# Designs tried in a protein design run: peptides against a protein of PDB entry 6B4J. Part 16

Target 1, 315 residues: chain A of PDB entry 6B4J
Amino acid sequence: DITMQWYQQLQDASMQCVLTFEGLTNSKDSQAKKIKMDLQKAATIPVSQISTIAGSKLKEIFDKIHSLLSGKPVQSGGRSVSVTLNPQGLDFVQYKLAEKFVKQGEEEVASHHEAAFPIAVVASGIWELHPRVGDLILAHLHKKCPYSVPFYPTFKEGMALEDYQRMLGYQVKDSKVEQQDNFLKRMSGMIRLYAAIIQLRWPYGNRQEIHPHGLNHGWRWLAQILNMEPLSDVTATLLFDFLEVCGNALMKQYQVQFWKMLILIKEDYFPRIEAITSSGQMGSFIRLKQFLEKCLQHKDIPVPKGFLTSSFWRS

## One batch from the design tools (peptide; made by RFdiffusion4, then SolubleMPNN)

Design b1_p10_2_s1 (from b1_p10_2, 4 letters changed)
Fold by OpenDDE base, seed 2:
Parts: structure tokens; sequence; C-alpha cells
Structure b1_p10_2_s1 (fold): chain B 315 residues (1-315), chain A 10 residues (1-10)
């Protein structure tokens, strides 16, 4: 399976990255620990500062992240920080930055769906300039949300239940598995972030270049989902999330082909979702139903709430 | 399959 091979390659690359900076992360040296913490803060704090408030602030954050990744010193926590402070600094920062982007999907976007867009546009722009960060974003995203690949992890003989639950994307703490609602909320956030990344370009970059991970990957994702058996509650939830965020962009890009796919979803795939939907899961099902019906009736998919407008970039 | 045809559009 080509998809699984690609997934594994991403995970292997991510693991190799971790091994590369192990000296920095495992160091007992006081100076190394200080550098590690400074680099970690420099990589993650700017991402946490991303907001829907002003385009100018978003640009400042982008410039700071780009400067850090470019080996330039940046101010963080009142200190000058550079990846050149340690030979493993760049790899560490790239990894932690990518991890933080995905974490913002998992946490911030999960709670505030509109936050997907400013986070995604920064991530996309950084990815364009720093491809390794993009690969690491995918690695983190796909590991936390296998449904973003998409694939369904399988239980293997001899596997611990908790490990299987973690593979499915559940958090397991102190032998307690995450509640389904919280799980779906986190998965939704990550899918929404992904759906935003694949359609957004940093407006101050060279937009004539091909998107490093564009809408063709969204098309692939949909096609792959449709070729898989639906999962109870999960498929209805994530399919809605994906279409709500990037459906308008896909419609504009693929036009007639997109509508053919949407009809296929409604006529062929949706009944399969219905067949596995319990009475307690009707919320996600009905939401998807209403969305599909409305879109097909109006022959339009609305621009998602939180989509960045020209006025945002002038602020 | 129709799905495979859609995949080929990527």
Amino acid sequence: as target 1 above (315 residues)
Amino acid sequence: SEMQELLNLV
C-alpha cells in the first residue's frame, strides 16, 4: 500500500529527527539544558501567539519563526536565541515547531474552529520556505490523527488495548481512555487545521509557486475516505469538518468533478454512514446530512467562518 | 471503480 509506505516513511523521518537531536534533549549539562529550553520556547511561543486579531501581528509571528529557522537570532523570553547555539538546534526547533502547529490544531482549533485559518496560513507559509517543517507537520498530524492520512489502525495479536487506543488517536492517561466526545473534538481540530493548510498560501510569499501540500491532497483524502468503510461517528464528524473548511476551495478548484464527488457522497456513501449510525450518534449524522443537502440544493458551499479576508491582512 | 477514477484525477 503506497499510502501506508508514505506514512511509514514520514514516521521514520520523524523518528530519525528525534534521534538526531537526542544529545540536546538528553543532555545533563546545565548550558545544554538552558539552550534546549530557550530553543523550545523560541519555537513554540510564537505559534501560541497566533490569533485572528490582526494580519500585521500574524506577519510579525511569521517573520520571527522564519528568522529562527533561517539561523538568525530572535528574541525569546528576553534573551537572544539562535539555532546555531547547538549543532542539533535546527533539527530540534523544526521538530518542536511542527509539533506545536499540530498541537494548536488539537487544542486551539478543537475549541475555536475559526482559529484554523490563521494557524494554517502561517504553517503553509513556513512549509513553503522550510519543507522539512512541513514533513514533520504531516508526521505529527498523521500520528495523532490517523484519519488524516486516512487509514484505520488495526489491532494486532498481542497488542495491549491501551496501545491500540493510542494508535487510534485516543489519549490514555493512568489507564483511563479519553471520552469519545473529547477524542472527536481533538480529531476535528486537527482535520480542520489540515483542511485549512492545504488551501491557504502565505500572501507575502511567491504565490506563483506550487503549494507544497495543496488541494490535490484534499481531493486524495476525500477519495480515500470514500473508498473506506465508514466508522461510527468518526466518519460523519470528520467528513463534515473537512468539507466545511475546504469544500468551498475544492469546489472552486475541481468544479464539476467536485460536484460529482459530492453527489457520490450523498447518494452512495451517506447511506453507508447511516447504516452504522446509532441513535446516540445522530448529532454528527444530522449535521453532515443537513450540510450535504444544503450544499446540493444551493449548488454552493459557503466560505467557512474565519476565512481570512483582504481586510484582515490590512489590519 | 468510480473511486479509483476519482483518485486518478489527483
Scores: peptide ipSAE 0.030, ipTM 0.733, DockQ to the pose 0.722
Fold by OpenDDE base, seed 3:
Structure b1_p10_2_s1 (fold): chain B 315 residues (1-315), chain A 10 residues (1-10)
Amino acid sequence: as target 1 above (315 residues)
Amino acid sequence: SEMQELLNLV
């Protein structure tokens, strides 16, 4: 399976990255520990500062991240920090930065859906300039949310139940599995972030070049989802999340083909979702139903709430 | 499948 090969290649690359900076992470040297902490903060704090407030602030954050990845010194925690402080510094920062972007999907976007757009536009712009960060974003995303690939992990003989639950994307702490609502909330955040990334370009970059991971991947994702058996609650939730965030962009890009896909979803795939939906899962089902019906009726997909406007970039 | 046909158009 080509999709699974792609998944595995990204995971292998991520694992190799971890091995490359193992010396930095496992060092007992006090100076190395300090450098590690400084680099980790320099990579992650700017991402946590991303907000919907002002385009000018977003540009400052972008420039800081780009400067760090370019080997330039940046101010972090009152100190000058550079990836050149350690031979493994760049690999470490790229990994931690990518991890943090996905974590913002998992946490911030999960709680505030509109946050997807400012995070995504920074991630997209950084990905354009630093492709390795993009690959690592995918690796982290795929590991935490296999539905972003998409694939459904299967239980293997001899596997511990907790390990299987983790493979499905659940958090398991102290032998307690995460509640389904919290799980879906996190998955939703990550899917929404992904759906935003594939459609957004950093406005101050070279827009003549192709998007490094553009809407064609959104089309692929939908096609793969529709060729898979639906999962109870998961499919209805994430399909809605994806279409709400990038449906308008897909409509503009693929026109008639998009509408054919949407009709196929409504007529062929939606009944399959219904067949596996329990009474306790009707919320996600109804939400998807209403969305599809409204879009088909109006022959339009609304621009998602929180989409970045020209006025945002002038602020 | 119809979906495979749509995928092949991209």
Scores: peptide ipSAE 0.034, ipTM 0.754, DockQ to the pose 0.783
Fold by OpenDDE base, seed 4:
Structure b1_p10_2_s1 (fold): chain B 315 residues (1-315), chain A 10 residues (1-10)
Amino acid sequence: as target 1 above (315 residues)
Amino acid sequence: SEMQELLNLV
């Protein structure tokens, strides 16, 4: 399976990255510990500062992240910080930055769906300039949300239940599995972030270049989802999340082909979702139903709430 | 096209 090979390759690359900077992370030296902490803050704090307030502030954040990744010194916590402070500094920063982007999907976007767009446009722009960060974003995303690949992990013989739950993307702490609503909320946030990344380009970059991970991956994702058996509650939830965020962009890009796919979703795939939907899961089902019906009736998919306008970039 | 091929798999 090519998809699973791709998944594994990204996980292997991520693991190799961790091994590469192990000297920095495991060092007992006081200076190395200080450098690690400074680099970690420099990589993650700017991402946490991303907001919908002003395009100018977003540009400042982008420039700071790009400067850091380019080996330039940046101010962080009142200190000058550079990846050149340690031979493993760049790998560490790339990994932590990618991890933080996915974490913002998991936390911030999960709670505030509109936050997907400013985070995604920065992530896309950084990915364009730093492809390794993009690969690491995918690796982190796929590990936390296998549905973003997509694949549905299966229980294997001899597997502990908790390990299976973790593979499915659940958090398990002190032998307590995460509640379904919280799980779906986190998965939704990550899918929405991904759906935003694949359609957005940093406006101050070279737009003549091909998107490093563009809408063709969105098309692939949909095609793969539709070729899989639906998973109870999960498929209806995430399919809605994906289409709400990037459906308009896919419609514009693929036009007639997109509408053919949407009809297939409504006529062929939706009944399969219905067949596995329990009475307690009707919320996600109904939401997807209403969305599909509205879009097909109006022959339009609305621009998602929070989509960045020209006025945002002038602010 | 690759996109058409993917659509045909659905």
Scores: peptide ipSAE 0.032, ipTM 0.733, DockQ to the pose 0.275
Fold by OpenDDE base, seed 5:
Structure b1_p10_2_s1 (fold): chain B 315 residues (1-315), chain A 10 residues (1-10)
Amino acid sequence: as target 1 above (315 residues)
Amino acid sequence: SEMQELLNLV
């Protein structure tokens, strides 16, 4: 399976990256530990500062991240920090930055859906300039949300239940599995972030270049989802999240083909979702149904709430 | 599948 090969290649690259900077992460030297912490903060704090407030602030954050990745010194925690402080500094920062972007999907976007867009546009812009960060974003995303690939992990003989639950994307702490609502909330955040990344370009970059991971991957994602058996509650939830965020962009890009896909979802895929939907899960199903019916009736997919406008960039 | 055909158009 080509999709699974791609998944595994990204995971392998991510694991290899971790091994590459292991010297920095495992060092007992006080100076090395300090450098590690400074680099980690320099990589992650700017991402946490991303907000919907002002485009100018977003640009400052982007510039800071890009400067750090470019080997330039940046101010963090009152200190000058550079990836050149350690030979493994760049690899470490790229990994932690990518991890943090996905974490913002998992947390911030999960709680505030509109936050997907400012986070995604920074991620996309950084990905354009630093392809390795993009690959690591995918690796982190795929590991935390296999539905972003998409694939559904299967239970294998001899596997511990907790390990299977983790493979499915659940958090398991102290032998307690995450509640389904919290799980779906986190998955939704990550899918929404992904759906935003694939459609957004950093406005201050070279927009003549091809998007490093563009809407063609969104089309692929939909096609793969529709070629899979639906998963109870998950498919209806994430399909809605994806279409709400990037459906307008897909409509504009693929036009008639997009509408054919939407009709297939309504006429062919919905009955399959319904067949596996319990009475307690009807909320997600109904939400998807209403969305698709509205879109098909109006022959339009609305621009998602929180989409970045020209006024945002002038602020 | 019809969806695979759609995928191949991209």
Scores: peptide ipSAE 0.031, ipTM 0.736, DockQ to the pose 0.740

Design b1_p10_2_s2 (from b1_p10_2, 5 letters changed)
Fold by OpenDDE base, seed 2:
Structure b1_p10_2_s2 (fold): chain B 315 residues (1-315), chain A 10 residues (1-10)
Amino acid sequence: as target 1 above (315 residues)
Amino acid sequence: DEIKELLNLV
């Protein structure tokens, strides 16, 4: 399975990255600990500052992240910080930065769907300049949300239930599994972020270049989802999330092919979702139904709420 | 069609 091979390659690369900077992360030396913390803050704080407020602020954040990744000193916490402070600094920062982008999907986007776009456009722009960060974003995303690959993890003999739950993307704390609504909320946030990344280009970059992980991956994702048996509640939820965020972009890119896909979803795949939907899960089902029906009726997919306009970039 | 081909490749 090519998809699973790709998944595994990304996970292996991520693990290798962790091993590369383990000296920095496990050091007992006070100076090394200080450097680690400074680098971690420098990598993550700018991402947390991303907002929908002003394009100018977003540019400042982008420039800071890019400078850090380029080996230039940046100001963080009132101190000058550079990845050159430690031989493992760059790998560590790339990993933590990628992790933070995914965490913003998991947390911020989950609660505020419109936040997907400013986060995604920064992530896309950084990915364009720093491909390794992009690979690590995928690795983190896939690990937290296997449905972003997509695949459904399987229970293996001898596996602990908690480990299986974690593989499915659930958080398990103190032997308590996450509630389904919270789980779906986090998965939704990550899928929405992903759907935004694949369609957005940093406006101050070389947009003539090919998107490092563009809409073709969105098309692949849809195709893969449709080639899989639906999962109760999950498929209806995430399919809606994906289409709401990037459906308009896919429509513009693939035109007639997109509409054929949408018809296939409505006529062939949707009944399969219905067949596995319980009465308690009708909310996500109905939402997807109404979305599909509206889009097919109007022959249009609306631009998603929060989509960044020219006016945003002039602010 | 291209969609079917894509579905088969995935």
Scores: peptide ipSAE 0.030, ipTM 0.718, DockQ to the pose 0.335; fails the geometry check
Fold by OpenDDE base, seed 1:
Structure b1_p10_2_s2 (fold): chain B 315 residues (1-315), chain A 10 residues (1-10)
Amino acid sequence: as target 1 above (315 residues)
Amino acid sequence: DEIKELLNLV
């Protein structure tokens, strides 16, 4: 399975990255600990500052992240911080930055769907300049949300139930599994962020170059989902989230092919979702149904709420 | 059908 090979390669690269900076993370030296904390803050704080307020502020955040990744000193917490402070500093920062982008999907986007776009455009722009950060974003995303690959983790003989639940993307704390609504909320945020990343380009970069992880991956994702048996509640939820965020972009890119895909979803795949949907899961099912029906009726996919306009970049 | 072909390639 090519998809599973790709998944495993990204996970292996991510694990190798962690091993590379293990000296920095496990150091008992006070100076090394200080450097680690400074680098972690420098990598993550700018991402947390991303907002929908002004394009100029977003540019400043982007420039700061790019400067840090380029080995230039940046101001963080009143200190000058550089990845050159430790030989493992760059690998550590790339990993933590990628982790933070995915975490913003899991937390911020999950709660505020419109936040997907400013986060995604920064992530896309950084990915274009720093491909390793992009690979690490995918690795983090895939691990937290296997449905972003997509694949469904399987229970293996001898596996602990909690480990299987974690593989499925559930949080398990004190032997208590996360409630389904909270789980789906987090998965939705990550899928929405991914759907935004694959369609957005940083406007101040070289837009003549191919997107490092563009809409073709969105098409692949849809094709893979449709080739899989639906999962109760999960498939209806995430398919809606994905189409709401990137459906308009896919429509513009693939035109007639997109509409054929949408019809296939409505006529062939949707009944399969219905067959596994319980009465308590009708909310996500109905939402997807209404979305598909409206889009097919109007022969249009609306531009998603929060999409960045030219006026945003002039602010 | 190109869509079916795409689905079969996955």
Scores: peptide ipSAE 0.030, ipTM 0.723, DockQ to the pose 0.351; fails the geometry check
Fold by OpenDDE base, seed 5:
Structure b1_p10_2_s2 (fold): chain B 315 residues (1-315), chain A 10 residues (1-10)
Amino acid sequence: as target 1 above (315 residues)
Amino acid sequence: DEIKELLNLV
């Protein structure tokens, strides 16, 4: 399976990255610990400051992240911080930055769907300039949300139930598995972030270059999902999330082919979802149904709420 | 059918 091989390669690269900066993370030296914390804050705080408020603020955040990744000093916590403070600083910052982008998907976007767009456009722009950050974003995303690949992890003989639950994307703390609603909320956030990343370009970059991970990956994702048996509640939820965020972009890109795909979803795949949907899961099912019917009836996919407009960038 | 072909490639 080529997809699984690619997934494993991403995970291996991510793991190797962790090993590369292990000296920094495991150091007992007080100065090294300070540098680590400063770098971690410098990498993550700007991402947490991303908001839907103003394009000018978003540009400042982008510039700060890019400066940090470029080896320039940045102000963080009242101190000058640079990845050059430690030989492993750049690898560490790239990893933590990528991790934080995905974390904003599972937390901020999960709670505020419109936040997907400002986070995604920064992530996309940084990815264009720093490809390794993009690869690490994918590694973190796909590990936390295997449905973004997509694949459904399987239980293997001898596996602990908790480990299987974690592979499925559930959080397990103190031998207690995450509630299904919280799980789906986090998965939704990550899928929405992914769907936003693949369609957005940083407006102040070289937009003549190809998107490093563009809409063709969205098309692939849909194709792969349709080639898989639906998973109860998960498929209906995430398919809706994906189409709500990037359906308009896919429609514009693939035109007639997109509508053929949407008809295939409605006529062939949706009945398969229905067949596995229990009475307690009708919410996600009905939401997807209504979305598909509305889109097919109107022959249009609406621009998602929170999509960044020219007015946003002028603010 | 381009869609079916795409499904086979994934």
Scores: peptide ipSAE 0.029, ipTM 0.712, DockQ to the pose 0.359
Fold by OpenDDE base, seed 3:
Structure b1_p10_2_s2 (fold): chain B 315 residues (1-315), chain A 10 residues (1-10)
Amino acid sequence: as target 1 above (315 residues)
Amino acid sequence: DEIKELLNLV
């Protein structure tokens, strides 16, 4: 399975990255610990500062992240911080930065869907300049949300139930599994962030280059989803999330092909979703239904709420 | 159909 090979390759790369900076993370030396904390803050704080408020602030954040990844000193916590402070500093920062982007999908976007766009445009721009960060974003995303690949993890003989639940993307703490609504909320945030990343380009970069992980991956994702049996509640939720965020972009890119895909979803795939939808899961089902019907009726996919406009970049 | 072909490639 090509998709599973891709998934595994990214996970292996991520694991190797962790091993590479293990010396920094496991060091008992006080200076190393200080450097680690400084680098972690320098990598993650700028991402947490991303907001929908002003394009100028977003540019400042981008420049700071890029400077850090480029080996330049940046101010963090009142101190000058550089990845050159430790031989493993760059790998560590790339990993933590990528992790933080995905975490913002999991947390911020999950709660505020419009936040997907400013986070995604920064992530896309950084990915363009630092491909390894992009690979690590995918690795983190795939690990937390296998549905972003997409694939459905399978229970293996001898596996603990909790481990299987974690593989499915559930949080398990103190032998308590996450509630389904919270699980879906987090998955939605990550899918929405991903759907935003694949369509957005940093406006101050070299736009002559091909998007490092563009809309073709969105098309692939849809195709893969449609080739899979739907999962109860999950498929309806995430398919809606994905189409709401990147459907307009896919429509513009693929035109007639996109509409054929949407018809296929409505006529062939949607009944399969309906067949596995319980009365308690009708919310996600109805939302997807209404979205598909509206889009097909109007022959249009609306621009998603929170999409960055020219006025945003002038602020 | 191009979509069917795409689906078969995945």
Scores: peptide ipSAE 0.031, ipTM 0.723, DockQ to the pose 0.355

Design b1_p10_2_s3 (from b1_p10_2, 5 letters changed)
Fold by OpenDDE base, seed 5:
Structure b1_p10_2_s3 (fold): chain B 315 residues (1-315), chain A 10 residues (1-10)
Amino acid sequence: as target 1 above (315 residues)
Amino acid sequence: KEIEELLNAV
């Protein structure tokens, strides 16, 4: 399976990255520990500062992240911090930065769907300039949300139930599995972030270049989802999240083909979703149904709420 | 690519 090979390659690259900076992370030296913490803060704090407030602030954040990744010193916590402070500093920062972007999908976007767009445009812009960060974003995303690949992890003989639950993307703490609503909320956030990344370009970059992970991956994602048996509650939820965020962009890109896909979802795939939807899960199903019916009736997919406009960038 | 081709490619 080509999709699974791609998944595994990204995971292997991520694991290899961790091994590469293990010297920095495992060091007992006080100075090395200080550098590690400074680098971690320098990588992650700017991402946490991303907001929908002003385009100018977003540009400052982007420039700071890019400067850090470029080996330039940046101010963090009142200190001058550079990846050159340690030979493993760049690898560590790239990994932690990528992890933080996905974490913002998991947390911030999960709670505030409109936050997907400012986070995604920074992530896309950084990915364009630093491809390794993009690969690591995918690796983190795929591991936390296998539905972003997409694939559905299967239980294997001899596997612990908790490990299987973790593979499915659930958090398991103190032998307690995450509640389904919280799980779906986190998955939704990550899918929404992904759907935003694949359609957005940093406006101050070289837009003549091909998007490093563009809408063709969104089309692939939809195709793959439709080739899979639906998963109870998950498929209806995430398909809605994906289409709400990037459906307008896909419509513009693929035009007639997009509408054929949408009809296929409504007429062929919906009955399969319905067949596995329990009475307690009808909310997600109904939401998807209403969305598709509205879009097909109006022959339009609305621009998602929170989409960045020219006025945002002048702010 | 047509949807069918895309569906077969993934």
Scores: peptide ipSAE 0.032, ipTM 0.732, DockQ to the pose 0.310; fails the geometry check
Fold by OpenDDE base, seed 2:
Structure b1_p10_2_s3 (fold): chain B 315 residues (1-315), chain A 10 residues (1-10)
Amino acid sequence: as target 1 above (315 residues)
Amino acid sequence: KEIEELLNAV
């Protein structure tokens, strides 16, 4: 399976990255610990500051992240911080930055869907300039949300139940598995972030270049989902999330082909979702149903709430 | 056809 091979390659690269900066992360030296913490803060704090408030602020955040990744000193926590402070600094920062982007999908976007767009546009722009960060974003995203690949992890003989639950994307703490609603909320956030990344370009970059991970990956994702058996509640939830965020962009890009895909979803795939939907899961099902029916009736997919407008970039 | 091909290529 080519998809699984690609997934494994991403995970291997991510693991190799972790091993590369192990000296920095495991150091008992006081100076090394300080550098690690400073680098971690420099990588993650700017991402946490991303908001829907003003385009100018978003640009400042982008510039700061880019400067850090470019080996320039940046101010963080009242200190000058540079990846050059340690030979493993760049790898560490790239990894932690990518991790933080995905975490914002998992947490911020999960709670505030509109936050997907400003986070995604920064992530996309950074990815364009720093491809390794993009690969690490994918590695983190796909590990936390296998449905973003998509694939369904399988239980293997001898596997602990908790490990299987973690592979499925559940958080397990103190032998307690995450509640289904919280799980779906986190998965939704990550899917929404992904759906936003694949359609957005940083407006101050060279937009003539090909998107490093563009809408073709969204099309592939849909095709793969449709070729898989639906999962109870999960498929209806994430398919809706994906289409709500990037459906308009896919419609514009693929036009007639997109509508054929949407009809296929409604006529062939949706009944399969219905067949596995219990009475307690009707919420996600009904939401997807209403979305599909409305889109097909109006022959339009609305621009998602929170989509960044020209006025945002002038603020 | 293209959609079917894409679906089958997965």
Scores: peptide ipSAE 0.034, ipTM 0.736, DockQ to the pose 0.331; fails the geometry check
Fold by OpenDDE base, seed 4:
Formats: sequence, structure tokens, C-alpha cells
Structure b1_p10_2_s3 (fold): chain B 315 residues (1-315), chain A 10 residues (1-10)
Amino acid sequence: as target 1 above (315 residues)
Amino acid sequence: KEIEELLNAV
């Protein structure tokens, strides 16, 4: 399976990255510990500062992240910080930055769906300039949300239940599994972030270049989802999340082909979702149903709430 | 071609 090979390759690359900077992370030296902490803060704090307030502030954040990744010194916590402070500094920063982007999907976007767009446009722009960060974003995303690949992990013989739950993307703490609503909320946030990344380009970059991970991956994702058996509650939830965020962009890009896909979803795939939907899961099902019906009736998919306008970039 | 193939594979 080519998809699973791709998944594994990204996980292997991520693991190799961790091994590469292990000297920095496991060092008992006081200076190394200080450098690690400074680099970690420099990589993650700017991402946490991303907001919908002003395009100018977003540009400042982008420039700071790009400067850090380019080996330039940046101010963080009142200190000058550079990846050149340690031979493993760049790998560490790239990994932590990618991890933080996915974490913002998991936390911030999960709670505030509109936050997907400013985070995604920065992530896309950084990915364009730093492809390794993009690969690491995918690796982190796929690990936390296998549905973003997509694949549905299966229980294997001899597997502990908790390990299976973790593979599915659930958090398990002190032998307590995460509640379904919280799980779906986190998965939704990550899918929405991904759906935003694949359609957005940093406006101050070279737009003549091909998107490093563009809408063609969105089309692939949809095609793969539709070729899979639906998973109870999960498929209806995430399919809606994906289409709400990037459906308009897919419509514009693929035109008639997109509408054929949407009809196929409504007529052929939706009944399969219905067949596995329990009475307690009708919320996600109904939401997807209403969305599909509205879009097909109006022959339009609305621009998602929070989409960045020209006025945002002028602020 | 790739898009059509993906659509047809669904």
C-alpha cells in the first residue's frame, strides 16, 4: 500500500530526526540545557502568538520563524537565540516547530475553528521555504490523527487495548481513555488545520511556484476516504470538517469533477455512513447531511468562516 | 489524468 509506505516513511524520518538531536535533548550539561530551552521557546512561542488580529503581526511572526530556521539570531525571552548555538539546533527547532503547528490544530483550532486559517497560512509559507518542516508537520499530524493519512488503525492480535486506543488517536492517561467528544474535537481541529494548509499560500512568497502540499493532496484524501469503509461517527465528523474548510477551494480548482465527487458522496457513500450511525451519533450525521444537501441545492460551497480576506493583510 | 483516475477509483 503506497499510502502506508508514505506514512511509514514520514514516521521514520521523524524518528531519525529525534535521534539526530538526541545529544541536545539528553545532555546533562547546563549550557546545553539552556540552549535547548531557548531554542524550544524560540520555535514554539511565535506559533502560539498567531492570531486573527492583524496581517502585519502575522508577517512579523512569519519573518521571525523564517529567520530562526535560516540560522539568523532572533530575540526570544530577552535573549539572542540562534540554531547555530548547537550542531543539532536546526533539527531540533524544525521538529519542535512542526510539533507546535500540529498542537495548535489539536488545541486552538479544536476550540476555535477560525484559527485554522492564520496558523495554516504561516505553516504553508514556512513549508514552502523549509520543506523538512512540512514533512515533520505531516509526520506529527499523521501520528496524532491517522485519519489525516487517511487510514483507520485496526486491533491486532496481542495488542493491549490502551495501545490500540492510542493508535486510534485517543489520549490515555492513568488507564482512562479520553471522552469521545474531546477526541473528535481534537481530530476535527487537526483535520481543519490540514484542510486549510493545502489551500493557502503565503501572500509574500513566490506564488509562481507550486504549492509544496496543495489541493491535489486534498483530492487524494477525499478519494481515499471514499474508498474506505466508514468509521462510526469519525468519518461523518471529519468529512464534514474537511469539506467545510476546503470544499470551496476544491470546487474552484476541480469544477465539474468536484461536483461529481460531491454527488458520489451524497448518493453512494452517505448511505454507508448512515448504515453505521447510531442514534447517539446523529449529530455529526445530520450536520454532514445538511451541508451536502445545501451545497448541492445551491450549487455552491460557502467560503469558510475565518477565511483570510484582503482586508486582513492590509491591517 | 491523475484526478480522473482517482475519481474513477472511487
Scores: peptide ipSAE 0.034, ipTM 0.730, DockQ to the pose 0.277
Fold by OpenDDE base, seed 3:
Structure b1_p10_2_s3 (fold): chain B 315 residues (1-315), chain A 10 residues (1-10)
Amino acid sequence: as target 1 above (315 residues)
Amino acid sequence: KEIEELLNAV
């Protein structure tokens, strides 16, 4: 399976990255520990500062992240920090930065859907300049949300139940599995972030180049989902999340083909979702139904709430 | 690619 090979390649690359900076992470030296902490803060704090407030602030954050990845010193915690402070510094920062972007999907976007767009445009712009960060974003995303690949992890003989639950994307703490609503909320955030990344370009970059991970991956994702058996609650939730965020962009890009796909979803795939939907899961089902019906009726997909406008970039 | 071709290719 080509999709699973791609998944595994990204996971292998991520694991190799971790091995590369193991010396930094496992060091008992006080100076190395300090450098690690400084680099971790320098990589993650700017991402946490991303907001929907002003385009100018977003540019400052982008420039800071790009400067750090370019080997330039940046101010963090009142200190000058550079990836050159340790031979493994760049690999570590790229990994932690990518991890943080995915965490913002998992946490911030999960609670505030509109936050997907400013986070995604920074991630997309950084990915364009630093492809390795993009690969690591995918690796982190795929590991936390296998539905972003998409694939559905299967239980294997001899596997612990908790390990299987983790493979499905659940958090398991103290032998307690995460509640389904919280799980879906986190998955939704990550899918929404991904759907935003694949359609957004950093406005101050070279827009003549192709998107490093563009809408063609969104089309692929939809096609793959439709070729898979639906999962109860999960498929209805994430399909809605994806279409709400990037449906308008897909409509503009693929035109008639997009509408054919949407009809296929409504007529062929939606009944399969219905067949596996329990009474307690009707919320996600109804939401998807209403969205599809409205879009087909109006022959339009609305621009998602929180989409970045020209006025945002002038602020 | 047509949707059917895309669906079959994935």
Scores: peptide ipSAE 0.034, ipTM 0.740, DockQ to the pose 0.310

